# Peptides against a protein of PDB entry 6DSZ: the designs that were tried, part 55

Target 1, 361 residues: chain A of PDB entry 6DSZ
Amino acid sequence: NYVVTAQKPTAVNGCVTGHFTSAEDLNLLIAKNTRLEIYVVTAEGLRPVKEVGMYGKIAVMELFRPKGESKDLLFILTAKYNACILEYKQSGESIDIITRAHGNVQDRIGRPSETGIIGIIDPECRMIGLRLYDGLFKVIPLDRDNKELKAFNIRLEELHVIDVKFLYGCQAPTICFVYQDPQGRHVKTYEVSLREKEFNKGPWKQENVEAEASMVIAVPEPFGGAIIIGQESITYHNGDKYLAIAPPIIKQSTIVCHNRVDPNGSRYLLGDMEGRLFMLLLEKEEQMDGTVTLKDLRVELLGETSIAECLTYLDNGVVFVGSRLGDSQLVKLNVDSNEQGSYVVAMETFTNLGPIVDMCV

## One batch from the design tools (peptide; made by RFdiffusion4, then SolubleMPNN)

Design b1_p11_6_s1 (from b1_p11_6 with E7A E11A)
Fold by OpenDDE base, seed 2:
Structure b1_p11_6_s1 (fold): chain B 361 residues (1-361), chain A 11 residues (1-11)
Amino acid sequence: as target 1 above (361 residues)
Amino acid sequence: SLEEALAEMEA
């Protein structure tokens, strides 16, 4: 009887940072198929705290902090549409991951979207939004006392949503999304009414964006609005300000992931399909009235890493590069470039053994 | 500059 010790999955399919274990701890959470790994970020590196087995492949993993919580909660959605909200509790040496709420959000009717599962959380923690099926937007209201995740659907006229985010600084929860129709790709916004369970007209739209616009980044205040990333261009829009850049360097490979560095959205990391790491810079202009507006967008090549499935800025110029196709890495961003013009130094590499083909014997 | 932006990350 060969006990084939089932190798743990090593391919990373998601990562997030926040304060999950405590208000003071900086955590890195890594999704590896059905496994969640929880680390504390220390000056010495990543300290493992706990591994959690999930009842399915993790499709969405997001940290959020409801009003009155001292630390972040974790939302997880599996590929089988099992949703949960998790809380970390430690009592002495005993560590428990508590399910605060759970539910299955699968619909009996609907075509699963070909672009996969998208899960987003309103920055003010009013709701979770899910794009699971074409022509539907699922809403999970966030209520502190609700142990059962209840969801409802709103019909979305735009059948082919590419990406969607909640915007910051909106009185009502507002989504911004890229969609495709026969005329091309477009950006639209909707307000989400929890009361009426419908969409209202959003603050702005942008028709006829780049044909390969693939990602939406919601920008925090004071800028607000969104960044739209394409193959050839990066655009910003907030309803009042529009700005577009087309840096030739991004045409060489498709940008596939992003991560916000600054809480105010002044800097982002971008990763492409060749493992190039970029910094996207938002230059501010202070107006005479004290308002802050976007002056310019700039993209700078930092260096090369493993092909990122996800990026997470930690602290002190340290970045976690979660890779599905290659080895994951901890990298340091240096102030000075090396002789090759790279600002990136690999600190640690995590071997990816590839997809474990579960040979069900 | 990029160098200034990187310097602010280490501060």
Scores: peptide ipSAE 0.395, ipTM 0.916, DockQ to the pose 0.860
Fold by OpenDDE base, seed 3:
Structure b1_p11_6_s1 (fold): chain B 361 residues (1-361), chain A 11 residues (1-11)
Amino acid sequence: as target 1 above (361 residues)
Amino acid sequence: SLEEALAEMEA
């Protein structure tokens, strides 16, 4: 009996930071194919708490805190369209991951989108949005008493959605998305009506954005709006203000992931296909009426890491670099640059043994 | 500056 100890997957395909184990604990959650790893972030490093096997490859992993919850809940969607909401419970030394709700959200009819599965959560926790199929936006209403995740579809006129997010500070849940048509790439917004199960006209749109616009970042209050990341440009729009920058440094390689550093959206980490790590800075302008507006955008090169599939800021200038193609890293951002001009120092490296091809023989 | 932004992360 050769117990082939199936090597645990080491390639990272998602990571999130939040307060999952308690209100006070800072957690790092890492998705490695079908495995979820849960860590507590400590001054000494990452402390492992629990590993959980999922019933499929994790495609979406997002933390969210419904109104009246003391800690974050975890939404997971698998590549086979199994959705669940998970809660961490600890009683003494006993640790349980509880499924609060679950459901299968697969449609019998629809073309799976070429850009893969996108899952997003409304910042006010009113709904989950899913882009699974071309020309459809799936909505899962968030209800505390519902153990069964029920979904409905809204038809999208825009068939080729590149990326989508929920906006902050909206009276109704509002999506912002980049889409492509024969005329190019564009940004549009829609309000989502739960009652009518339809889209209403959103607050703004931007036609003819950069041809390679690939990512939407929803910016929290007080700025609001969204950042659109392209290959050559970074743009901001909130309905009232538009700003664009075209820093030459981002033309060298495509930005592929991002993570918000500050709760107010003043700083973001950006990672590109060459493993370069950038800081995106939002400069504030305080108006005479006390409103805060965006004055400028700036991009700064921090240094080099493994090629990030996902980034997450932890605390105290520590960043987790989740890599699918290379080794994952825990890195420190230093105030002072080294002799090479890098602000990045690797603290810990997690060896990636490559994709475990599950050869079902 | 970038240095100022990085210094704010340790606070």
Scores: peptide ipSAE 0.395, ipTM 0.915, DockQ to the pose 0.814
Fold by OpenDDE base, seed 1:
Structure b1_p11_6_s1 (fold): chain B 361 residues (1-361), chain A 11 residues (1-11)
Amino acid sequence: as target 1 above (361 residues)
Amino acid sequence: SLEEALAEMEA
């Protein structure tokens, strides 16, 4: 009996940072196919806490904190459209991951979107939004007492959504999305009415963005609005202010992932297909009335890492680089560059053994 | 500057 120890998946397909185990603990959560790994971030590095097997490949993994919760909850959606909300509970040495709510959100009718599954959570935790199928936006209302995740669809006129996020600082839940039509790519916003189960007109739109605009970043207050990342340009819009940059350095390779460093959205990490790590900086201007506005955008090359599938800032200049194609890394951002002009130092490397072929023998 | 931005990460 060769107990083929089923090799654990090593390729990372998602990562998130938050306070999942407690209000005080900083956690790194890593998705590796059907496996969820939970770590506590310490001064000495990553301390493993728990591993969880999921009933399917993790497609969406997001932390969120509803009003009145002391710590973050975890939303997971699998590639087979199984949704759950998970809570961490510890009693002494006993650790349990509790399912607060679950449901299957698959539709019988719909064309699966070519750009894959997108899952987003309203910053005020009013709803979860899902783009699963072309021409549909699925809404899961967040109710604390509901163990069954019920969803409804709102029809989107825009059939080819590239990326979508919820905006910050909106009275009603508001989405911002990049979509493609025969005329090119555009940005639009919609307010989501839970009562009427429909879209209302959003605060702004931007027609004819860059043809390869691929990512939306929702910017927190005080700036608000969104950043749109393309192949050649990075643009900001909040309804009142528009700003665009076209740094030549980003044309060399496509930016494929991002992560917010600061709670106020002043800095972001960007990763490209060559494993280059960038910092996007939002320069502020303080007005005489105390209002903060965006003055400028800058992109700075930090260094080189493994090709990131996902990035997450931890603390103290430490970044987790989740890689699908290469080894994942824990890296330190230094204030001073090395002799090669790099601000990045690898602290730890996690070997990627490649795709596990489940040979059912 | 980038250096100032990186310095703010080390609290």
Scores: peptide ipSAE 0.400, ipTM 0.917, DockQ to the pose 0.841
Fold by OpenDDE base, seed 4:
Structure b1_p11_6_s1 (fold): chain B 361 residues (1-361), chain A 11 residues (1-11)
Amino acid sequence: as target 1 above (361 residues)
Amino acid sequence: SLEEALAEMEA
């Protein structure tokens, strides 16, 4: 019996950072198809802690910290609509990944969205939102003692959602999404009522955004609001303030991923289809009343990496570049550019062997 | 500046 040790998947399809193993540890979690790899980020690099096999391809992977939890929990949704909330537990040398809650969130009726599965978590941990099917928004309430993930659907009038996020600083859970209709692409917000299981009118909308607007970034307080990334433009809106930039440098290749660098949302990493790494900078203006407003948006080219499927800022200018198409990388952002004008130095490269062809022989 | 923003990552 030749146990062909099936080659482990190497293509990265998701990555997140947080405090999953402990309150103190900084973790990098990497999704490679059906495999979850858990690392501790150290001054020496990535220390592997655990690898977990999932019962399907990981489609959504998000860390969140409910009120009263000392460390982050992990939400996973598979491509087959199996949802779970995972907790890391260590007792001495024994490491267990505990399923706190699970459920299948598949609907019998619905058209799977062409843009795939989107999963988002309310920043205040009130709910998980899922865009699985056109014209539906699925809500999973986050209840502490519920071992069974129960979901309900809210009908979306907007059938073609491109991207969706929960906003920060909202009294009620509020989604912001880009959608397409016959008139173009638009941004809209809805409040989500858990009690009534319906949408209420959100705080703002922006009609007729860029035709290729593809990503929503929810911006934390004090700025609040959202960034909308297109092919030619980056826009900010929070209901009171609108700002748009059209830096020529982003026209060369489509931005495909982003990651927040700092908790206040003043900096973001952006990756494009050519493997260029950018910094998006939010410049603040402090008002006389102590309110902070967005003064300006800037985009700066940092350098080149592998084509990112996902990006995660770790610590001390270290970034993990998760790549599906190429080798994943740990890169260092330097304060000073090299002779080529790059601020990026590759620290480590992780070979991508390509798609595991399950040769079912 | 970009350099200032990058320097804040090391702090």
Scores: peptide ipSAE 0.404, ipTM 0.916, DockQ to the pose 0.825

Design b1_p11_6_s2 (from b1_p11_6, 3 letters changed)
Fold by OpenDDE base, seed 2:
Structure b1_p11_6_s2 (fold): chain B 361 residues (1-361), chain A 11 residues (1-11)
Amino acid sequence: as target 1 above (361 residues)
Amino acid sequence: SLKEALAEMES
């Protein structure tokens, strides 16, 4: 009887940072297929705290902090449409991951979207949005006292949504999304009415964006709006300001992931399919009336890493590079480049053993 | 500048 000790998955599918274990702790959470790994970020590196087995492959993993919570909660959606909200509780040495709410959000009718599952949370924690099926946007209202995650669908006229985010600084929950139609790719916004369970007209739209526009980044205040990342261009729009750049360096490989560095959205990390790491910088201009506007966008090559599935800025220029195809890494961003012009130094490498082929014996 | 942006990360 060969007890094949099932190797733990090593390929990273997602990562997030926040204050999950406490208000004071900085955490790194890593999704590896059905496994959630929780770390505390320390001056000495990543300290493992807990590992959690999930009842399915993690498809969405997002931290959020409802009003009145001292620490972040974790939303997880599995590939089998099991949703939960998790809370970390520690009592002495006893660590518990508590399910505050759960539900299955699968629909009986609908074609699963070819671009996969998208899950987003309103920055004001009013709702969770899910793009699971073409032509549907699922809404989970966030209620503190509700142990059962209830969802409803709103019909989307736009059948081919590429990416979607909630915008910041909106009175009502507002989504911004890239979609494709026969005329090309476009950006549109909708307000989401929880009361009426419908979309209202959003604050702005941008028709005929780049044909390969693939990602939406919601930008926090004071800038607001969104960044749209394509193959050849990066654009910003907030309804009043439009700015586009086409740095030749991004044409060499497709940007596949991003992460916000700071709360005000002045800096982002970008990773491409070749493992190049970039910084996207938003230059501010302070107006005479005290308003802050976007002056310029700049992209700078930092260096090379493993091919990122996800990126997470931690602290002090340390970045976690979660890789599905290669080894995950902790890297340090240096102020000065090396002789090769790289600002990136690998601190730690986490071996990826590849996909565990479940040999069903 | 990039250098300034990187320096702000370590502060």
Scores: peptide ipSAE 0.428, ipTM 0.925, DockQ to the pose 0.878
Fold by OpenDDE base, seed 3:
Structure b1_p11_6_s2 (fold): chain B 361 residues (1-361), chain A 11 residues (1-11)
Amino acid sequence: as target 1 above (361 residues)
Amino acid sequence: SLKEALAEMES
């Protein structure tokens, strides 16, 4: 019996940071194909807690905290459209990952979107949104007592959605998305009615954005609104204010991932296809009435890393760089640059042995 | 400044 110790997957396809093991613990969760790795972030580094095998390739992994929960829950969607909500439970030394809810959200009809699966969670935890198929937006209502994840579809008139997020600070769940039509790329918003199972008109739209606009970042309060990232420009819109920057430095390579550093959305990390790491800064302006508005956007080059598939800020200037194409890294952001002008120092490197092609023999 | 932004990351 050759126990072919199947080499564990090393390519990272997702990462998130939050409070999954407890309210006090800071966790790093890493998706490696069908494997979920759970770490506690400590002063000494990453402490492994648990590894979980999933029933399929992880396509979506998001932490969220429903009202009345003491810690975050984990939403996972697989590439085969199996959805689950997971909870960490510890009793002494016994560690269990329990399934609070599960369901299959596959449709028998529909064209799978070319840009892949998008899964998003409403910041107020009212629903999960899924863009799985062209011309459809799937909604999973979040109910605490429901062990079965039930979903319904809302028709989208916009057939080619590039990216979508839920906005913050909205009375009703509101999505913001970039879409493409024959006239170019545009940004639109819709309110989602759970009761009527339909879209209502959203608060704003922006027609004719940059042709290569590829990502939406929902900005928390007090700013609200969204950031739209393109090849040449970064734009902000919240219905009342519009700002655009076109820093020459971002034209050299396409930005492919982002992560929010501050809870208030003042800083973001951006990664491009060359492994450059940037900080996006939102400059505040306090109005006489105590309202906070966006004054300006700024992009700063921090340094170089492995090509990021995903980024997540941990704490104390430490960033996890999840890489699919190269080695993943734990990096430190320093206040002072080195002799080469870099603010990035690699603390730890995690060797990527490449995609384990599961050869079904 | 970038330096100020990076300094704010240290708890």
Scores: peptide ipSAE 0.422, ipTM 0.924, DockQ to the pose 0.794
Fold by OpenDDE base, seed 1:
Structure b1_p11_6_s2 (fold): chain B 361 residues (1-361), chain A 11 residues (1-11)
Amino acid sequence: as target 1 above (361 residues)
Amino acid sequence: SLKEALAEMES
């Protein structure tokens, strides 16, 4: 009897950092196809806590903390449009992952978007937004007492959305998105009315951005606004200030993932298709009135890693590099470069055995 | 500077 131990998936397709197991614990959550792995980040490295099987490939995985919650909740959406909100509970040695809410958010009518599933959460936890189909933005209102995830659609006039995020510091939930039309790519904002189930005009727009603008980063306060990443340029806009850079170094390979390092949005990690790791720096200018404005954007090459599908900063200059194509890594960012000019040192490598063909025989 | 930014991560 060859017990073919079903090989666990090793390719990483998502990762997130937060406080999921407790208010005090720093966690790394890793999505590997249908599997969720939960770790505690310690001074000694990653301590495994729990593995969870999901009923489908994880397409979205986001931590969020509603008002009055002591720790983060986990939103998961599968490729088959099963949504859930999960809570970690531990009682002594017993660990349970509790489903607080669930639902299927599939529509009977709609063209699945070519750029895939996008899931975002309002920073103030008022709603979840989903771009699943062209010309539709799905909203899941966040209600603490609701075990059933109910959603509604708002029509988007912009049929080809590339990326979308919720902005910070907005009175109403506000999305910022890159879209494509026959004239090129553009950035637009909309306020989302839960009451009227419609979009209102957002605070700003930017027409005719770079043709290959592919990612939106929502920037926290005090800066606010968004960063738009393209193939040739990185731009910032907050309604009042616009700034663009075109560092030659980013033209060599497409930026494919990002992660915020600082809560205030001063630093970001960027990964490209060649496995280069960059730091994006937001230089601040303090005004005489105490307001903080963006002075400049800088991109610095840190070093090389595995090709990142996802990046997440942990603590103390440690970064998890989640890779689909190669081995995932824990890397340390050093203050001083090595002899090769790299600031990156691999601490641990996690072997990727490639795509597991689940042959259900 | 990059050095300052990296130093802030270890503090």
Scores: peptide ipSAE 0.425, ipTM 0.925, DockQ to the pose 0.844
Fold by OpenDDE base, seed 4:
Structure b1_p11_6_s2 (fold): chain B 361 residues (1-361), chain A 11 residues (1-11)
Amino acid sequence: as target 1 above (361 residues)
Amino acid sequence: SLKEALAEMES
């Protein structure tokens, strides 16, 4: 019996950083198809802690910290609509990944969205939102005592959602999304009522955004609002303030991923289809009343990496570049550029062997 | 500046 040790997947399809193993540990979690790899970020690099096989391809992987939890929990949704909330527990040398809650969130009816599965968590941990099917927004209420993930659907009038996020600083859970209709692409917000299981009108909308607007970034307080990334433009809106930039450098290749560097949303990493790494900078303006507003947006080219499927800032200028098409990398951001004008130095490269062709022979 | 933004990552 040749146990053909099935080659482990190497292509990265998701990554997230947080405090999963403990309150003090900084973790990098990497999704590689059906496998979840858990690392502790150390001064010496990535220390592997645990690898977990999932019952399907990981489609969504998000860390969140409910009120009263000392460390982050992990939400996973698979491509087969199996949802779970995972907790890391260590008892001496014994490491267990415990399923706190699980459920299958598949609907019997609905058209699977062409843009795939989107999963988002309310920053205040009130709910999980899922865009699985056109014209539906699925809500999983987050309740501490529920071992079973129960979901309900809210009908969306907007059938073609491109991207969706929960906004920060909202009294009620509020989504912001880019959608397409026959007139173009637009941004809209909805409040989500858990009680009534319906949408209420959100605080703002922006009609007729860039035709190729593809990503929503929810911006934390004090700025609030959202960033909308297109092919030619980056826009900010928070209901009161609108700002748009069209830096020529982003026209060269489509931005495909982003990651927040700062808890306050002052800096973001952006990756494009050519493997260029950018920093998006939010410049603050302090008003006389003590309110902080967005003064300006800037995009700066940092350098070149593997084509990122996902990015995550770790610490001390170290970034993990998760790649599906190429080798994943740990890179260091330097304060000073090299002779080529790059601020990026590769620290470690993780070979991508390509798709595991399950040759079911 | 970009330099300032990058420097803040090391602090």
Scores: peptide ipSAE 0.429, ipTM 0.925, DockQ to the pose 0.829

